# Designs tried in a protein design run: peptides against a protein of PDB entry 8BZL. Part 92

Target 1, 228 residues: chain A of PDB entry 8BZL
Amino acid sequence: SYDRAITVFSPDGHLFQVEYAQEAVKKGSTAVGVRGRDIVVLGVEKKSVAKLQDERTVRKICALDDNVCMAFAGLTADARIVINRARVECQSHRLTVEDPVTVEYITRYIASLKQRYTQSNGRRPFGISALIVGFDFDGTPRLYQTDPSGTYHAWKANAIGRGAKSVREFLEKNYTDEAIETDDLTIKLVIKALLEVVQSGGKNIELAVMRRDQSLKILNPEEIEKYV
Target 2, 242 residues: chain B of PDB entry 8BZL
Amino acid sequence: SRRYDSRTTIFSPEGRLYQVEYAMEAIGHAGTCLGILANDGVLLAAERRNIHKLLDEVFFSEKIYKLNEDMACSVAGITSDANVLTNELRLIAQRYLLQYQEPIPCEQLVTALCDIKQAYTQFGGKRPFGVSLLYIGWDKHYGFQLYQSDPSGNYGGWKATCIGNNSAAAVSMLKQDYKEGEMTLKSALALAIKVLNKTMDVSKLSAEKVEIATLTRENGKTVIRVLKQKEVEQLIKKHEEE

## One batch from the design tools (peptide; aimed at target 1 T76)

Design b1_p24_3_s3 (made by RFdiffusion4, then SolubleMPNN; from b1_p24_3, 11 letters changed)
Fold by OpenDDE base, seed 3:
Structure b1_p24_3_s3 (fold): chain B 228 residues (1-228), chain C 242 residues (1-242), chain A 24 residues (1-24)
Amino acid sequence: as target 1 above (228 residues)
Amino acid sequence: as target 2 above (242 residues)
Amino acid sequence: SEEEREARAARARAAAEAAGFDTL
């Protein structure tokens, strides 16, 4: 069966293991990214943590470097491997080039890593899509998406995981220059977009904000409620 | 036999490489890409399928890639495989420039990538790249050039060709309308629009759905230009008036 | 038939699009 093999072409030209990895992403919790003028915002759906799970152990938003952060949808274990490799590359780039990575550079690195796992024997695709946001050294805000196939594109706004279609449809209607005119409006746009698919409001949302020349800030629930 | 379909690229009893054939089938589902060689330039025209309002406008072209100052390519097939191959083309061209202090000849760049593609068909533990490419370029040896390469690592020089969806029909139309020795870049642009209008799976050709790049020589330098949407609109309008 | 091949290709495209397999 083509589904049991290493990532090989089907007779109709499909890479079923890549498509099945995309299905694993669609089962993941929703993540949203929006690029503002001088801000990038990531929002993620909080899964109902089992009463005994430490809430600190499942960060769906992580820093890759001081100027770059990532949210993901899909397999958490696969995400950890990608994050660790991306962090090593960010540090290596700082040591070798004396500058931080551009958001495009680290996105391309992650995309190339994912692609190699679709073409190498004895490896399966990563069951992860990622939203990568940050600032380039010139202060330009960037948002990229990567898929299990190793594709990547730059976006003004996008969503991944469960409910991503509905969130994208909302963003396509509501993403305007006026809607992102201020940092607060940009944050509100992300929250409104997530509320299309997340039940029970601000308690089930995690938000991270990166402003120009500032580190990643994860908003607490009380800070999120101010924007609802 | 299904047994040969599921393994690393190996020969069937009939001498077929099924994984290469299946990679070519994947390309048949991709957007149409055309290449046309003219006396005064060469062009690529590609179908743009992904029109998302939320895409960042910084993407100069989705399907047409500048490789160096003298070459560009278009891609049909798996996007991620295309990104890897286009990056490798850029690296090969840059390494050659650094080593020899001159631009890589067009055919040598095409061959170097084709050797990589071929290796992914022959070596265990790899699958073929699900990508065909059209290459346009200029060099001092052969002037303006158009090449096509497939997942097998085969390549050829062309006066006009097509890859992706409805490529066979497009090639047939190009064979009928291409006038050898009389093709100007202007006539090549008109021919590209004519062929795309018939081969694209769209009810109406629009400038938003078409990417066009031209490669010309001006003042002893190669100029690679992606046409603006307004320029493409004018070409479409002119075709609708004829 | 060529029509069955085209219908199969159309189903394969629709399946690829539905699967989110990005092809250029």
Scores: peptide ipSAE 0.055, ipTM 0.572, DockQ to the pose 0.023
OpenDDE base, seeds 1, 2, 4, 5: peptide ipSAE 0.024, 0.019, 0.019, 0.024; ipTM 0.626, 0.613, 0.614, 0.618

Design b1_p24_3_s4 (made by RFdiffusion4, then SolubleMPNN; from b1_p24_3, 12 letters changed)
Fold by OpenDDE base, seed 3:
Structure b1_p24_3_s4 (fold): chain B 228 residues (1-228), chain C 242 residues (1-242), chain A 24 residues (1-24)
Amino acid sequence: as target 1 above (228 residues)
Amino acid sequence: as target 2 above (242 residues)
Amino acid sequence: SEEERRERAERARERAEAAGFNTL
């Protein structure tokens, strides 16, 4: 197959394929991330799983390693490729450096991967944004966001996908030191933020919690309903 | 517009991959394929469209492919693309078996192919595969399983689903009649015939136009069986009597 | 027409989404 220049500059200096990949992200299910004091929380909008669909195969939140998890908005198949590459890198880092990745390190790896797909001949951009959360080995909670361009930044809280604007506006108003003072308050903040764009309460939310020195916990619907 | 929909798979201004959507549309014109998960097995039922008297009967199935001892698939879409993908599935499964000395888990085989399908949507000089697949299998991790994958490289697990012609109507009928937790392979076979009879664009359902495969466990081994024409005739007859 | 092809593809996508098989 011939490699084709897919992502090229417009006369106006725009990378249209990157901008259009960002439009794909805006059509994705909403994801939210919040960094608490000793907790990181990811929440995603559950699309109503079809009556005959296996819920096990519909996950928007995934572990990259024991200390890092990711939510995404945009193309699910593209996300799987990024997740697989990130998981391999996390394991490779453990083998070569004898320490787990920092959340920044793996975010930078994912961002660099995305950037290469914006510059490499014969590749289109990834149609995904990601929220990457976890703990560094020193116990510091981290939240990063990355987009189709391969940019990344650290956040206290952020949202991606179709409802991201409304969720961000909610977080900008309600993210205070008091609102994240406890783990339960931090979880409640994420749920309230998602409820700005999700109808029918806790049944339509997937929530994942990572506490310091603990593995990723996906909350069941009954656990989520306690916060609603 | 024309640049985004008529060339290599790129994003439209609206963030759509039109070549993937067009591949899915092409699959909508393919013969119907059903998958149904039961407590004691899983089945595929597929419409056979290429009935020619000069075809050598040696081909047991036009649309159902054995992948390994524990998995089979059915295809809807471009036959040549289907042949490439089914060959890749067999190679992936065999390489895994050689490397790990155990059969590949069902979902891992599905995901490995879906990563290939995704790559054909992302790399220049490639087009999406014009094929959707249903996968049936058994493994020690999840038991009996049914998966569906599309040209995007997306996949999902299902209790029952349909691809190809009239798939939306078939899925609606499956949602109505599928009894969660109570589905036997026998009831699943009857349901498959019922749905095919309503969704196939044929005046009368005949055994020559339907391929059915079952996957069961017998004595701790997976058994994949393509039903004989006479067995399919009996299922059709039973449905006509109800 | 190219427009008719787009409309068919969009209807196919909507049917897939309604069936619970979301590409996004």
Scores: peptide ipSAE 0.133, ipTM 0.764, DockQ to the pose 0.575
OpenDDE base, seeds 1, 2, 4, 5: peptide ipSAE 0.022, 0.113, 0.051, 0.030; ipTM 0.506, 0.676, 0.642, 0.643; seeds 4, 5 fail the geometry check

Design b1_p24_4 (made by RFdiffusion4)
Pose (drawn by RFdiffusion4):
Structure b1_p24_4 (pose): chain A 225 residues (1-47, 50-199, 201-228), chain B 238 residues (1-200, 205-242), chain P 24 residues (1-24); non-standard residues A62 YCM
Amino acid sequence: SYDRAITVFSPDGHLFQVEYAQEAVKKGSTAVGVRGRDIVVLGVEKKAKLQDERTVRKICALDDNVCMAFAGLTADARIVINRARVECQSHRLTVEDPVTVEYITRYIASLKQRYTQSNGRRPFGISALIVGFDFDGTPRLYQTDPSGTYHAWKANAIGRGAKSVREFLEKNYTDEAIETDDLTIKLVIKALLEVVQGGKNIELAVMRRDQSLKILNPEEIEKYV
Amino acid sequence: SRRYDSRTTIFSPEGRLYQVEYAMEAIGHAGTCLGILANDGVLLAAERRNIHKLLDEVFFSEKIYKLNEDMACSVAGITSDANVLTNELRLIAQRYLLQYQEPIPCEQLVTALCDIKQAYTQFGGKRPFGVSLLYIGWDKHYGFQLYQSDPSGNYGGWKATCIGNNSAAAVSMLKQDYKEGEMTLKSALALAIKVLNKTMLSAEKVEIATLTRENGKTVIRVLKQKEVEQLIKKHEEE
Amino acid sequence: AEEEEYEETIEKQKEAEEYHEEME
């Protein structure tokens, strides 16, 4: 089989294939995640008439208690999501507990890191925001990128214009903004309206403590706009 | 040998996949192919690129392939690659029926093939398949459906779409004329002739298939030349 | 133009492979 080393070091210690994978993420639609007190919210920018909206969604459930949003190559994302779904079931089988948000994040990050050091393969061209709750009810938000690095965040953005949205969230992520569920959803819509020039072209989803993923209707989003 | 390896599965500096993009260029030079969803069925309209006089026409169709009892598809791009992929689609549909004893839902068949296409872009060092496919079908979950896939493995559901030559012009005509939720098969057939009229008119140059439900059973039929010649006459009056 | 961009990308990938082998 094909064994060419695709990800290699360059002078100055760069891994060019990883950096190029990060460029693919920037070409992706904006995704925003906010961790609230008892709620986590994900929002994504949408790119069209005659298209079935159900089939092209950027927010997916990995397990009953964990879901994710992504930016970058949509085909690579389907592969990573289905790998993570299989791992969530393997964990329930072996430990008899649902996966922690951290556990599945670590798994997705290590899978991505393997694709930066394996022969015959290019890196995954996606970043992911992973949200959910732990056993003790603690809300979580994590980010993964193509290098395999992962971190926890109060709020974050990935994809096109993520720097601008991040700077908005830094100034606006306060206790008042995450005091209630309605204001938590509102902060995500405001963060997206910063780069989407729009309001009717946004998808949003909410996850509450042990209540599973709820995707908001267009009529419910129009009320906030 | 590193010298002769064209490195078909790497990123460009901008995060692009060149082989995928070049494959999509090949599809843009293929015969026009479009699909339209309606309340009582789904259809595929295709430009025949085999319009030579000395051809025999031994099959019921040239560009439209039955995948299982409830599904059919059409292709744009490299014909040989399309033969490999359509054979694999039949195998996936049969593997699912064997396992669950029920037909494969349409989206599950599209996802399964797209995973194969995505693998060719990430590992193996091989050129990708130069094929875009339109899928038409019916399942107990979502009823009548239309899907499109491209060489990278991406797919999407559409009420109407077009692939191949002059597809951008065709998508424009569909946005203007397609009445969302009010289309019947007869009106969708009229719109298909209208679209192919601009982007290309003769019955020998086109191929039309329809998918409908009759007595709880799926019917996939290629329209005879007589029915196509009558549809062409009915449009010229407009 | 597109062909030239593809060739430049292949050349940069071969140079990075050579540097990585020399470093090892």

Design b1_p24_4_s1 (made by RFdiffusion4, then SolubleMPNN; from b1_p24_4, 14 letters changed)
Fold by OpenDDE base, seed 3:
Structure b1_p24_4_s1 (fold): chain B 228 residues (1-228), chain C 242 residues (1-242), chain A 24 residues (1-24)
Amino acid sequence: as target 1 above (228 residues)
Amino acid sequence: as target 2 above (242 residues)
Amino acid sequence: EAERERERTLEEARRAEEYAERLR
């Protein structure tokens, strides 16, 4: 009998499949999120796009709704499942509640989905962590992180993936009220944080910016270079 | 490490999905498939390994499958798995057409199958599909398209790519010779022959060992055509003369 | 022979790592 229980407690109380899924996340491309005063910024390490690859299909930052976007680290195929479920929930919420989701609400939904995959027989955990950013209807910027276990927390700034430790150390030192005083400074902070782990400057960075009452904007390489 | 190799697709201590990696390794030994995007069309070229004189050449495609009027795919890997996935692609495309009264967008069809592939990597009692696919298509949103998907459920769009045997060498050659923005279907066909001649483990490339399909637009309709053996012979001959 | 096997193992490991990076 295939042990139907893929995720089980060890004798010492560990959920090894969850821990191993976290190791998969640590191998993912680095993602960083920063909450500014009136802006949220996501940055992701661009994998060297193969010369013949279409950049459209390599996006690491995805909109969940008009007011929420997500970056992830870990297994891309797993992330796609989570993104699709989250998008459906965002639309369902708009139809049933007649209001966009709060960033916390959709984060909790994603977290609950992940948690179910840690407890359901015959399912492995999702091999992804996510940074979820956006604005609540009241205009409050939010940043949340969720991991393979289904835990989630609110952050001012955070990072996930391969370079996350170095990026977090940078953010712990450099995230100040002065460093996020303006939208431009907040963007610069994200770029500087990513440059701790990304070689060759702005060419290897994907940046998404969401300002209050504005749609998600993906910055082009030329726009990123202006901040370097 | 070995403790996880034979089980349901689970994470290793290092966060690896060995069953997915092993499925991909198995595909590396399959027949070569190429895809090339041109300005005026897209093509698939695939190695034919099963050559039988009694096969009807008009109807036999070992590696290239028509999915709908606007899309085709080629497969590298386990034939039985390929048959299941190609049938599923056809079903997804038909269900979409019935529901929306329009053809499914190319990327959406690819994504739908990739979600199935992913599920076979996540749910217990299932193994990954031992198949990579190249997809060619046309839709009103992005025009001509080429996609690649693997056993993990990952996919990407490409201008040119290769799966199966010697795929890395083929991709390297494609990177060298592919001219962005200047690729015609004619030049793409020539490039396909050039790459196959170098990457197939054959002393001489023959038309019987190669399947080529082209997808073009004529009078506002998609045309998917498998090249006749004589046409492939002419392409090979032209390459030998250069 | 042992060195060749070690080199093969290292090359296989490198290929596996490169492949694992594509999965990410």
Scores: peptide ipSAE 0.034, ipTM 0.612, DockQ to the pose 0.033
OpenDDE base, seeds 1, 2, 4, 5: peptide ipSAE 0.028, 0.031, 0.035, 0.000; ipTM 0.599, 0.601, 0.611, 0.594; seeds 1, 4, 5 fail the geometry check

Design b1_p24_4_s2 (made by RFdiffusion4, then SolubleMPNN; from b1_p24_4, 15 letters changed)
Fold by OpenDDE base, seed 5:
Structure b1_p24_4_s2 (fold): chain B 228 residues (1-228), chain C 242 residues (1-242), chain A 24 residues (1-24)
Amino acid sequence: as target 1 above (228 residues)
Amino acid sequence: as target 2 above (242 residues)
Amino acid sequence: SMEAEIEKNLERADEAYEYDEKLK
């Protein structure tokens, strides 16, 4: 039976449309985020780009601002809407407050947007979870996660999407101060975590790094293979 | 009581948007459309199903629409939905031109429409558009381009792709025969005929059942041309001789 | 425009939400 109700509480207090949106996220490609000492790293499972598809048009990691980037799992079209609104907010904040957003601020903005789509009649929840990473103005690296409900939390490391459980289990075991002692070790940790669920090594991984006071860098396949 | 519009696209228990999937299924029954990117141009080839003898020589393709001087699209799916979307594409392109005094970049036009498509999957009172589109274009940023979009609002750039009836088989053939980096517009036209001949539910491919448009650059200007029936006949004949 | 119609639907959704919240 299709629960035809807009996001309403069930008799048991469940928001089924939110739960079902979370199932959509679980079907998404795996994304992982790790906060290092002076680095934040995002990794995403590359879906096998169909032969003849332009890889340029398939980006799962994007900048929201110079100091913030986001990876997502779930519905790509939904993610594009969230990303665009977040970018506008980042620019607006710079103009009005004269400082870049904190990672927490933009996460809260995204979370609030998602939450509104869970309460508004005539709207469905966004079918996405997001990992939002970056640096605050003081140079503190941050990692946040949001889900379709609009809930958000700060993390040291986390994963979303179809392989998230296995990746999280790996991170819980292997995230130590020693494992993130250097930027290179932090990158290696992300790659190793993704390799728990991604076959065929570095060719199927998209990796982005943001260092303190540096722009987002997307690593090429050759750079990724050096860490494998 | 503002009745919850029962037509709102909602998630299934499994996290699927069935209304979007059903729209995609409807597109699978539409006439085949192909797009092929070449080094010196890009083309669209579409199946013409409505051959009415009384149709005045409609100079413009039934399924291929000029969007602006630098872009065209083909459609597979519900004709009424296609008309709405193609009109919107033209309006978006025109508004951009007026605002910025330059043509809209190809991907930006595609994205703008895809955001509209997405909205129709998320907001109440609307259904997904039962249309997939192929876009061909040229801009100063990326040169010749081919894009595909679906009812969900997803899109991608392609070197070659197909939508509509037997699209999976067509894509498989394109993957086999497309020579990356060596594709001329001439070879792309030949490939289009080859694929259509195998994927169209017709015993013999005829020029009356195929529409082809090419987008090229001549003297620093984009030229969009619909091939004449005689030109298509020659392409078919050449294919039969090979 | 399609955009205006979408915006109108958004407004309707917001109004519906406010209405439902007032009924609670």
Scores: peptide ipSAE 0.014, ipTM 0.589, DockQ to the pose 0.047
OpenDDE base, seeds 1, 2, 3, 4: peptide ipSAE 0.007, 0.006, 0.014, 0.018; ipTM 0.583, 0.481, 0.591, 0.588; seeds 1, 2, 4 fail the geometry check

Design b1_p24_4_s3 (made by RFdiffusion4, then SolubleMPNN; from b1_p24_4, 15 letters changed)
Fold by OpenDDE base, seed 4:
Structure b1_p24_4_s3 (fold): chain B 228 residues (1-228), chain C 242 residues (1-242), chain A 24 residues (1-24)
Amino acid sequence: as target 1 above (228 residues)
Amino acid sequence: as target 2 above (242 residues)
Amino acid sequence: SMEKEIEENLKRADEAAEYAEKLA
């Protein structure tokens, strides 16, 4: 007696709950990730913070560790669970292996977590995609994407959420070696990519930058406006 | 057993969690609760719907719950669900205090409950909690705080917000009248009465139908106080004279 | 109605589960 598997194959081989979770992601705020030469950049569409809402509690870019950051699109509560588990894993890895996680390792961990929630009876998929960026211990910049299915891939640049198609089309045209030649150009590329779908300029963008051997920096609105 | 799997919150074809949305709808019919952050304190104001003459007045509050010495919450939604969640909040706060020998930070307590709420939206055999909460608190990290959480396990910090019946109208009024940086607890109390008077489906606001709690700092201690009926009457009277 | 859509999705999930049981 199969306990009603929440995520089952359709007769045509589709995992509808995974596909529907992907639709939840498409309704999420747009996030963009770009890998530069010595920099990784995450940009997110700021939802209009309600006038009386504390902006501090509305973060879409989160550190997983000192060398890894994540942006997400989709269900914020689901994302929090994934982020918390990823943070615990990063800390556990440091304690057990004495080295920081690679960006691939933590991405694979998150992907495996998501996949288990697509296969386990009595669990729905996570309604999130994530862009995971950071540096490996060798100083290599990395960008990964993961989706509700638990798939993951490495990217040079990618986007998730409601504006992802338009942003990807922009990145496909404008991501060149020249466009990422400098840190500033890489930042500018992310901002330009987000501006394809974000109205009202730099005020509605959250931007995080991680340079080689540096901590995550969240840019303030004034810093973002300098690149516009 | 098999029958409970049919109650698991699943995605719609559009990527919606309808059981969460239906839980939110149920909250929309609950009594109004509002929270206002001031420079010198934070308050909760809640509608009392069940005024029965035989209710022993000894019940400290119907809708406002003390969580610990530094935090309180108000609830909108299913009372039984609210009781479970408020008890869990108290247990989380107590466990933290015992473990760390300091009070749990406000946002950590909110987050811990929100993770429980989220789990009830993701795991089979469970339904979402039909409850939204407002949390007021003080901690050494952020001072006075106001949070809102919903059945999805989402939360946010607020300067002022409202849940339950006519919450959208209340939030609109709060956005109009809330003066950032200039809000005193006294002005917040007046604003709470003003908003409740307009958003409660009552011909006349009465002190018996309103619960108000304030959280202040006195001599380096948090003081959580439920206003006496006479104090609420005075606030209502003052509003009627303006 | 959203309820009908949920019921239809639950029916599809049930049909998919029954189909999976027939394949097993």
Scores: peptide ipSAE 0.016, ipTM 0.692, DockQ to the pose 0.579
OpenDDE base, seeds 1, 2, 3, 5: peptide ipSAE 0.014, 0.015, 0.012, 0.013; ipTM 0.595, 0.579, 0.583, 0.575; seeds 3, 5 fail the geometry check

Design b1_p24_4_s4 (made by RFdiffusion4, then SolubleMPNN; from b1_p24_4, 13 letters changed)
Fold by OpenDDE base, seed 1:
Structure b1_p24_4_s4 (fold): chain B 228 residues (1-228), chain C 242 residues (1-242), chain A 24 residues (1-24)
Amino acid sequence: as target 1 above (228 residues)
Amino acid sequence: as target 2 above (242 residues)
Amino acid sequence: SMEREREETLRRADEAERYAEELA
């Protein structure tokens, strides 16, 4: 069976393990990313944290470096591996090149890592998609998306996970230059986009913002409610 | 689907890792382990199933393992896999201590093992570990902590949780009775007995069938203590009187 | 420190890879 071999093409040219990893991503919580003028915003649906679970340990948005952050959809354990590798590369780049990575560079690194896991015998693909946002050293805001295949593209706005289709459809209609004219409007756009698939407003949203020359800020529920 | 039951953990068409799921099912049949976080400590309570009088080594704790001076764990699942993972935890903690001259932060130790577990789910030729763990610990960053990890390499911090047999029912009971911000270690011990009494497949709860460890802070030091059988008997008796 | 967390993340990633490679 072609689906049992990790790196085998089907007769019709499909990599079934990659496609099946994409199905794992579709089961993940929805994440959205939007590039504003001077801001990048990531939002993730919070599944009802089990009443006894520490919310601190259930983060889907993480910093890769001071200028780059990532949200993911899919297998959390797989995501940790990718995050760790990316953090290493960011630090290595700072040490060797004396500059922070560009968002494109680190995305390409992650994409290459994922691709290698699709082609290496005895390794399954990563069951994750990622939204990678940040600022280049020139102050340009960037948003990239990558999938289990190791493909990546730059976006103005995108979404991943179970609600991604509905969120993308919303963004396609509502992403305008006017809608991102200010930081607050950009944040509001992300929240509105997530509300297409998330019930009960700001309590069920994790939101992170990175402004030009600022560190990643995770908004608290009260801050999120101001935009709802 | 049994079709995906191979030595290599692969995705199903639906994006499921069946070998990981099957490992989790196997854990569901293991003895119950509870963890409860209190304001003044954290505890593990585990079902003891192997009461063999002929065991030459009186294992004071069959299911509770000290990892370092600040951490302990309890295991549900395959004993051999548990032994390997608990040894790795000890080695990781020791290496960190040697390298940094400080004890490893609790979450870092948990994460390190979880990355190993994850690797066994992603690389071919190996099966997932058939083990879930509860971790209790103290560090200077977050104080008292309780974590759970599964065969996938997922983990989370908890106020209270359960693994093994009847874990879903135990978690439901913990959700009902756990009072956030008001939990003392004494109340946590009582809650552990209450939950075990209802979730263990035993006609009567006895101290011989229960292991309990507490982690506290005394004079700025972590103290990990396995309760004596007499202490557990008193907890059971108190519960029966209520 | 953030630096220790970074170094430990590095080490964990390398160890996980080594374990994975030893498993492969």
Scores: peptide ipSAE 0.026, ipTM 0.601, DockQ to the pose 0.020
OpenDDE base, seeds 2, 3, 4, 5: peptide ipSAE 0.020, 0.026, 0.021, 0.017; ipTM 0.497, 0.586, 0.591, 0.584; seeds 3, 4 fail the geometry check

